Peptides against a protein of PDB entry 1MQS. Designs and how they scored, part 79

Target 1, 223 residues: chain A of PDB entry 1MQS
Amino acid sequence: ILKMLFLNKDLNNNDNITTITDDIFNQQEIIWKVLILDIKSTATISSVLRVNDLLKAGITVHSLIKQDRSPLPDVPAIYFVSPTKENIDIIVNDLKSDKYSEFYINFTSSLPRNLLEDLAQQVSITGKSDKIKQVYDQYLDFIVTEPELFSLEISNAYLTLNDPKTTEEEITGLCANIADGLFNTVLTINSIPIIRAAKGGPAEIIAEKLGTKLRDFVINTNS

## One batch from the design tools (peptide; made by RFdiffusion4, then SolubleMPNN)

Design b2_p17_7_s1 (from b2_p17_7, 10 letters changed)
Fold by OpenDDE base, seed 3:
Structure b2_p17_7_s1 (fold): chain B 223 residues (1-223), chain A 17 residues (1-17)
Amino acid sequence: as target 1 above (223 residues)
Amino acid sequence: TEKERYQYVLNKYKSLV
């Protein structure tokens, strides 16, 4: 998250948030930015950072993407939002209206190819593609509850997996979503986990899906 | 990198329009 707030520059991960922000303040002039969030990303940010941390990162204003926002044409903007068609359309509209000076777009999870193509096409039509400075998948589709515990914040997951009325298709779909969330978390931690799961249930399905995703990722990264 | 991937796609579409 801090890396994103500093425009995806490399940061020394061995330092605490305060040390990192203080060092940056001492070495470089602070670049004031606007942070645009949605409901989900707001929860993610709030679980990791305090309001004072945002200020130290140069965030002068933070707003929801769906809210009416005043134009700040001389201020760069960081978007940290879910990868949805709705959010893409809003970002493009903000670009068309010259709402900010520069656009740093960060998605909470992987942007599907079709939506990436849609974004690229719409931005190209505006003639203002030079204002789009970055587009990143941040893989931050989770909430940190404590330093070594996180939640995917999937509503009624336990109930759905244990309800005898739930269909196999619904279970499989939910397991896929859980595996995607875990995959994103693993990428954020930057460590390959040992996967352990109970046999004969949803946990095994999730473990298999996650294992496949990790293997595919390792193969693709080494190629 | 993800940045390079996105930039590549964006540049490709810029050239097509």
Scores: peptide ipSAE 0.018, ipTM 0.556, DockQ to the pose 0.093
Fold by OpenDDE base, seed 4:
Structure b2_p17_7_s1 (fold): chain B 223 residues (1-223), chain A 17 residues (1-17)
Amino acid sequence: as target 1 above (223 residues)
Amino acid sequence: TEKERYQYVLNKYKSLV
């Protein structure tokens, strides 16, 4: 997250958030920028950073993407939002309206190819592609609850998976969502785990889906 | 990288317009 807030520059990962922010604050001129979030990414940011941390990272204003936002044409913007068609359309509209000086786009998870193409197509039509400085998949679709613990913040996941009234389709859908969240977490940690799951239940389904995603990713990255 | 992927796609569409 801090890396994103510092425009994806390399940061020394071994330091505490406070040390990193203090060092950067003392060594470099602060680039003031706006942070645009959605509901999901707001939860993610709030779980890791305090308001003071955002300020130290040069975030002067943070707003929801769906909120009416005042134009700040001289201020760069960091978008950290879900990879949805709706968010893409809003970003493109903000680009068209010259709402900000520069656009640093970060998606909370992987942007599907079709949406990437849509974004690129719409941006190309605007003639303002030079204002988009970065497009990143951050794989930060999770919440840090404790320093060594994360959560996908899926409400009633346990109840849904164990309720006999839950349909197979609902279970499969939920397992897919869990696998996606775990996949994003694994990519963030930058370490491929050994996956172990109990057999004969949702855990196995999740493990299989996660395994497939990881294999596909490795194949695609090495290609 | 995602940036490279975006740039590639963007360049493709820029050439079509």
Scores: peptide ipSAE 0.029, ipTM 0.674, DockQ to the pose 0.107
Fold by OpenDDE base, seed 5:
Structure b2_p17_7_s1 (fold): chain B 223 residues (1-223), chain A 17 residues (1-17)
Amino acid sequence: as target 1 above (223 residues)
Amino acid sequence: TEKERYQYVLNKYKSLV
């Protein structure tokens, strides 16, 4: 998250949030930016950062993407939003209106190819592609509750998985969502875990899906 | 052309992700 707030520059990962923000703040190299969030990413940011941390990271204003926002044509903007068609359309509209000086687009999870193509197409039509400086998948669609504990914030997951009335399709779908969330968490930690799961239940399904995602990612990154 | 611009942007963004 801090890396994103500093325009994806290299940061020393061994330092805590406060140390990083203090060091950068003291160096007077702060670029003041606007942070645009959605409901989901707001929860993510709020779980990890304090308001003072945002300020120290150079965030002057933060707003919801769906809210009416005043133009700040001289201020760069960081978008940290869910990879949805709606958010893409809003970003493009903001681009068209020259709402900000520069656009640093960060998605909370992987942007599907079709949406990437849509974004590219719409941006190409505007003729303002130069204002988009970055497009990243941040893989931050989870809530950090404690330093060593996180939540995917999936409502009633346990109940759904253990309800005998739940269909196989529903279970499979939920397991896929859980696996996606875990995948994003793993990528954020930047370490490949050893996956162990109980056999014969949803845990095995999740483990399999996660394992596949990780393997595919490793193969694609090394190629 | 519009197609060329599209392809350019697409390639650019693919490299950024």
Scores: peptide ipSAE 0.022, ipTM 0.625, DockQ to the pose 0.405
Fold by OpenDDE base, seed 2:
Structure b2_p17_7_s1 (fold): chain B 223 residues (1-223), chain A 17 residues (1-17)
Amino acid sequence: as target 1 above (223 residues)
Amino acid sequence: TEKERYQYVLNKYKSLV
């Protein structure tokens, strides 16, 4: 998150948030930015950072992407939002309207290829592609509740997975979403976990999906 | 990287306009 707020510059991960923010605040010129969030990313940010941390990161204003936002054409904007068509369209509209000087787009999870192509296509049509400075998948689709505990904040996950009325398709879809969230968490931690799951249930499905994702990632990263 | 993919796609579409 802090890396994103500092425009995806390399940060020393061994320092606590306060040390990182203080060091950057004192050593570098702060670039003042607007932070655009959605409901989900707001929860993520709030679970990890305090308002003071945002200020130290140069965030002067934060707003929801769906809110009416005043143009700040001389101010760079960081988008940290879910990878949805709706959010892409809003970002492109903001670009068209010259709402900000620069656009640093960060998605909370992996942007599917079709949406990436859509974004690129729309941006190309605007003629303002030079204002898009970054497009990143941040893999921050979770809430940190405790140092060693996190939540994906998937509504009714337990109920859905344990309700006998739930269809196989619904279970499979939910398990995929959970696996994606876990994958994002693993990437954030930068450590390959040992996966333990109960056999014969959704946990096994999730574990299998996660295992596949991790294997594929390792193979692709080493190639 | 995601950035590279984006740039690649962007360049592709720019060439079509």
Scores: peptide ipSAE 0.052, ipTM 0.724, DockQ to the pose 0.106

Design b2_p17_7_s2 (from b2_p17_7, 10 letters changed)
Fold by OpenDDE base, seed 2:
Structure b2_p17_7_s2 (fold): chain B 223 residues (1-223), chain A 17 residues (1-17)
Amino acid sequence: as target 1 above (223 residues)
Amino acid sequence: SSEERYNYVLSKYKSLV
């Protein structure tokens, strides 16, 4: 995973994650990147890395592939996602829209031949194949039992929610969007979480909205 | 590798477009 975050460069250090990230952070200019994940890969990363580790690896923003993401045409993106037709189509659409400057595609498992051909065909049609810098299969040698961390586009959310100039309407709207994202995540994980949030802030608003959505879903599914 | 396979397939499609 760390190798992937450093654009699959050889890491000569057999030390722990902290030592590797510290050494790289101190010795080399950090290339800031966007990390695009899906639910499965989010769980994988969360089991191995802390948020600070991502930052040290040059990950400025991370988001879910299915979320509406703002274009960052001057920023390279690392995709770490499941090898599915849906994800391939999204990547190609992102390529067509020039959403990022460069695309480093890493699949969480082996990309089947049919999907590889589909990706290559679609990319060829765009005329932007030069922006695809890497296509790798990342073999996961571990099973993630429980994700310890889940994050949705934290940088923008944190800044917006903590800016005193942000309007109440903007906060409410953002909280609703976050709750929707979390709801979709919960459905994908196929488990109902116990929700805990700090009182008196945006976290509480999000928790309430999410709780309502989950309750409504359970009621509608059992009916 | 997936990268080599991808590049190979891509090269074939590029020749067709």
Scores: peptide ipSAE 0.193, ipTM 0.802, DockQ to the pose 0.078
Fold by OpenDDE base, seed 3:
Structure b2_p17_7_s2 (fold): chain B 223 residues (1-223), chain A 17 residues (1-17)
Amino acid sequence: as target 1 above (223 residues)
Amino acid sequence: SSEERYNYVLSKYKSLV
């Protein structure tokens, strides 16, 4: 996994994850890139790496392949996804739209011959094959069993957030408390979260606050 | 490797375009 995050460069994998990431961070310039995942690969990554590990590997943002993603034409992207027709089509569409500067494609398991042919054919038609820098099978096709739902047990949170009499300050305060609870949960689980939130509401505020807390924590732990 | 296989197949299609 770490090798993949460093664009499949040769790494001394005899050391633990922390030692490897520290060595790379200290010895070479970090290449910032986007990490594109699916549900299965997200579970795999979350079981092995911490948030700090992703940042040390130069992952600036990660997202699900099926989600709408903003173009970052000057940023390289690492795909780590299942070898499916759907994912291939999405990657090709991202290529057509110049969504990223470079494409490093890593499949969770072996890409079947028919899908390989389909990928190559579609890419050839785009005229942008030079942007695809790597196509690898990582053979990390496992799912980690984790709870899919939990509660922070904050009383009347829904009512408070939806009551028209609630002040903006009260909403902001509650969102901060929720973000703190989520932050503590993330640290306890020792997983890498993908944060999803509806736009234009309290969920977005919470997501932003949580993201900031996680980034600040990583910065402080690296000092 | 998958990379070698991909490049091989891609080269065939590129020659046709």
Scores: peptide ipSAE 0.206, ipTM 0.808, DockQ to the pose 0.074
Fold by OpenDDE base, seed 5:
Structure b2_p17_7_s2 (fold): chain B 223 residues (1-223), chain A 17 residues (1-17)
Amino acid sequence: as target 1 above (223 residues)
Amino acid sequence: SSEERYNYVLSKYKSLV
C-alpha cells in the first residue's frame, strides 16, 4: 500500500511504516496526490493506515470514486479501486474531462482480460493515453475490518491550507468549517473522541477548535 | 503484470485508431 502511495517506487521493505513516512515527509519535495477509493479499498486502507499516514505520504485529498469530485488538473491522482466495468468507465470519464494531471491506476485484485481490453480500447479513443502513467494489480489480501475512515468531502482543503498564497484569514475560515463538520459528525456518532492531530499546522488549529466546541457543548448540556 | 498487458493491448488499439 505504501509503495502504491509513492507511485510504486522502490521502498526499503525493512523499515516500518512510521520510519518510511517520516523519512519521506522530511524530504524537501513531497508530491501531493489525490487518492480515489471505492468502498472495498477504503476498508483496506483504513485497516492498515492512519489518516496521518496518508498525509505523510502526500495524499492531499481522498474521495470515493462514485462521489462528485472537483477537478484538480494540476494534481496527480492515484486510483485504488476494484476491477469493475463501472470503475473503468468512471476512470475513463475522468480522463476525458482532464480531471487530474496524471492517472496512476491500481486495482485491488487482478484485472480480467476483458476489462483490461475495454480499458485500453476506451483510453485509446480519448487520445489521452499519455496521462495514464501506471496500471497495476496490487493483490492486497487484507482482512477487511469495518472502515473507520471518513471524509468531510471538502474539495482541495489540503491544497488550500498549504498554498503559500492562501491568506491567514482563509486558512482560519477553512479550519473553522472543517471543525464544524467534525463536530457535527461527532454529535451524530454520539461519542466523544480522542483527538489526535499533527503539530505545527492546520490540523492542530482544527483540533483546538474542535476541542473547544466539544468542551463547550458538554458544559452546556450538563448544565 | 497488468501494466505490460495493458501496454500491449493499448499499442494494438492505437494502431487501429
Scores: peptide ipSAE 0.210, ipTM 0.810, DockQ to the pose 0.061
Fold by OpenDDE base, seed 1:
Structure b2_p17_7_s2 (fold): chain B 223 residues (1-223), chain A 17 residues (1-17)
Amino acid sequence: as target 1 above (223 residues)
Amino acid sequence: SSEERYNYVLSKYKSLV
């Protein structure tokens, strides 16, 4: 998250959030930015950072992507939002209207190919592609509730998985989504977990899917 | 990365416009 707030520049990972923000705030010229969020990413940010941390990172104002926002054509904007068609359309509209000087787009999870193509196509039509400085997947689709506990905040996951009326396809789909969220969390934490799951239920399915994803990732990264 | 993919796709569309 901090890396994103500093425009994805390489930060020395060895220091506490406070130390990093203080050092940057004191030693470097602060680039003031607007932070654009959605409901999901707001929860993520709020679980990890305090308002003062945002300020120290150069965030002057943060707002929801769906809210009416005043133009700040001389101010760069960081978008940290879910990879949805709706959000892409709003970003493109903001680009068309010269809402901000620069656009640093960060998605909370992986941007699907179809949406990536849509974004690129729409941006190309505007003729303002130079204003989009970054497009990143941040893999921050979770909420930290406490140091040793986090949540994916998937509504009714337990009910869906335990409802006898739920189809196998629905269960499989949900398990895949959960595994994706966990995978993103692992990548964010930068630590490979030992996976423990109850046998004979959805947890085992999720564990298997997650294990596969992690193995594939490790293989692809080391290749 | 999404950035690389985006730039690649964008480059293709820019060439078409």
Scores: peptide ipSAE 0.217, ipTM 0.814, DockQ to the pose 0.105

Design b2_p17_7_s3 (from b2_p17_7, 12 letters changed)
Fold by OpenDDE base, seed 5:
Structure b2_p17_7_s3 (fold): chain B 223 residues (1-223), chain A 17 residues (1-17)
Amino acid sequence: as target 1 above (223 residues)
Amino acid sequence: DAEERYQYVLDKYKKLV
């Protein structure tokens, strides 16, 4: 998250948030930015950062993407939003209107190919692609509750998985969502875990899906 | 022209991921 707020520059990951923000604040001229969030990413940011951390990162204003926002044509904007068609359309509209000086686009999870193509197509039509400085998948669609504990914020997951009335399709779908969240968490931590799961239940399904995602990612990154 | 810009944005994204 801090890396994103500092325009994805290299940061020393061994330091705590306060140390990182203080060091950067003291060493470099602060670049004031607008942070644009959605409901989901707001929860993510709020779980990890304090308001003072945002200020130290140069965030002068933060707003919801769906809210009416005043133009700040001389201020760069960081978008940290879910990869949805709606958010893409809003970003493109903001681009068209020259709402900000520069656009640093960060998606909370992987942007699907179809949406990437849509974004690229719409941006190409505007002729303002040069204002889009970055497009990243941040893989931050989880809530940090404690330093060593996180939540995917999936409502009633345990109940759904253990309800005998739940269909196999529903279980499979939920397991896929859980695996996606775990995958994003793993990528954020930047370490490949050893996956262990109980056999014969949803945990095994999740483990399998997660394992596949991780293997595919490693193969694609090394190629 | 439009296709070139499209490819540029697409390529840019791929490089950043």
Scores: peptide ipSAE 0.125, ipTM 0.744, DockQ to the pose 0.468
Fold by OpenDDE base, seed 2:
Structure b2_p17_7_s3 (fold): chain B 223 residues (1-223), chain A 17 residues (1-17)
Amino acid sequence: as target 1 above (223 residues)
Amino acid sequence: DAEERYQYVLDKYKKLV
């Protein structure tokens, strides 16, 4: 992941994330980039990196690929997304619209030949193939083995929750919104989950809120 | 390598357009 964030440059793999990011931050000019994710890759990134790590890697903004994104024509973009036709079409559309200065495309898993050909064909038609700087398979789909993944479509939730400038009120509000979304999802699937969350962070807050909502719901429904 | 494969295919299509 770090290698990808540094545009697939060679990194010393024997160092921890902090050492790598500190060394690069201190010794090299940071290239500021936008990171475009999908729901699956967001989970992957969140499981491995903190917001501070992203910042040290030069990621100033991250967004979901399906989200409306403001054009940043002077800023390079890293796409880290699933190898799907939909994502390819979005990337090509972003290319056509000159949404970013450069495109570093990283797929979470192996890109099938048919999709690779589709991407190449579409890019060739745009006449802007020079803006596509990289196309890589990262093979990171195994890091987060969730057989069922859903998104609440909350933009920049990870960034907001991990930004030290975010107020407690903002965190609490966002956590409440996330908990509401999760609650609605649980009701939709008609199954009461066992909640697992990391301790000492927003995940715990969300888990507690969700747990309370679920308990209250069960009590009220059984009454 | 995805990059090499992509470039190969891209080059092929560029010749066709």
Scores: peptide ipSAE 0.222, ipTM 0.831, DockQ to the pose 0.074
Fold by OpenDDE base, seed 4:
Structure b2_p17_7_s3 (fold): chain B 223 residues (1-223), chain A 17 residues (1-17)
Amino acid sequence: as target 1 above (223 residues)
Amino acid sequence: DAEERYQYVLDKYKKLV
């Protein structure tokens, strides 16, 4: 997250958030920027950073993407939002309206090919592609609850998976969502886990889906 | 990499316009 807030520059990972922010604050001129979030990414940011941390990272103001936002044409913007058609359309509209000076786009999870193409197509039509400085998949679709613990923040996941009234389709869908969240977490940690799951239940489904995603990713990255 | 993918697609569309 801090890396994103510093425009994806390499940060020394071994330091505490406070040390990193203090060092950067002391060594470099603060680039003031706007942070645009959605509901999900707001929760993610809030789980890791305090308002003061955002300020130290040069975030002068943060807003929801769906909120009416005042133009700040001389201020760069960091978008950290879910990869949805709606968010893409809003970003493009903000680009068209010259709402900010520069656009650093970060998606909370992997941007699907169709949406990436849509974004690129719309941006190309605007003639303002030069204002899009970055497009990143951050794989930060999770909440940090404790220093060594994360949550996907899926409401009633346990209940849904164990309710006999839950349909197979609902279970499969939920397992897919869980696998996606775990996949994003694994990519963030930058370590391939050994996956162990109980057989004959949702855990196995999740493990299989996660395994497939990881394999596909490794193949695509090495290609 | 999203950046590389984006740039690739963007370049493709820029050539079409």
Scores: peptide ipSAE 0.223, ipTM 0.826, DockQ to the pose 0.107
Fold by OpenDDE base, seed 1:
Structure b2_p17_7_s3 (fold): chain B 223 residues (1-223), chain A 17 residues (1-17)
Amino acid sequence: as target 1 above (223 residues)
Amino acid sequence: DAEERYQYVLDKYKKLV
């Protein structure tokens, strides 16, 4: 998250949030930015950062993407939002309107190819592609509840997985979603976990799906 | 890399327009 707030520049990883923000604040000219969030990403950010941390990162204002926002044509914007068509359309509209000087787009999870193409097409039509400085998948689709605990915020997951009336398709779909969330978490932590799961249930399905995703990722990153 | 993918697609569309 901090890396994103500093425009995805390489930060020395060995320091706590306060040290990093203080060092950057003291050593470099702070680039003031607007942070644009959605409901989901707001929860993510709020779970790990305080308002003061945002300020130290050069965030002057944070707003919801769906809210009416005043134009700040001389201020760069960081978007940290879900990879949805709606959000893309809003970003493009903001671009058309010259709402900000520069656009640093960060998606909370992987942007599907079709949406990437849509974004690219719309941006191309505007003639303002030069204002889009970054497009990143951040894989930050979880909430940190305490230092060593996180949540995927999936409502009724346990009930759904254990209800005899739930279809196999629904279970499989939910397990896939959970595995995706866990995958994103693992990527964020930047450490490959040992996966342990009970056999004969949804936990095993999730573990297998997650394992496959991690293996595929490692293979693709090392190749 | 999402950025590389974006740029690639963007370049493709720029050529079509």
Scores: peptide ipSAE 0.021, ipTM 0.533, DockQ to the pose 0.105

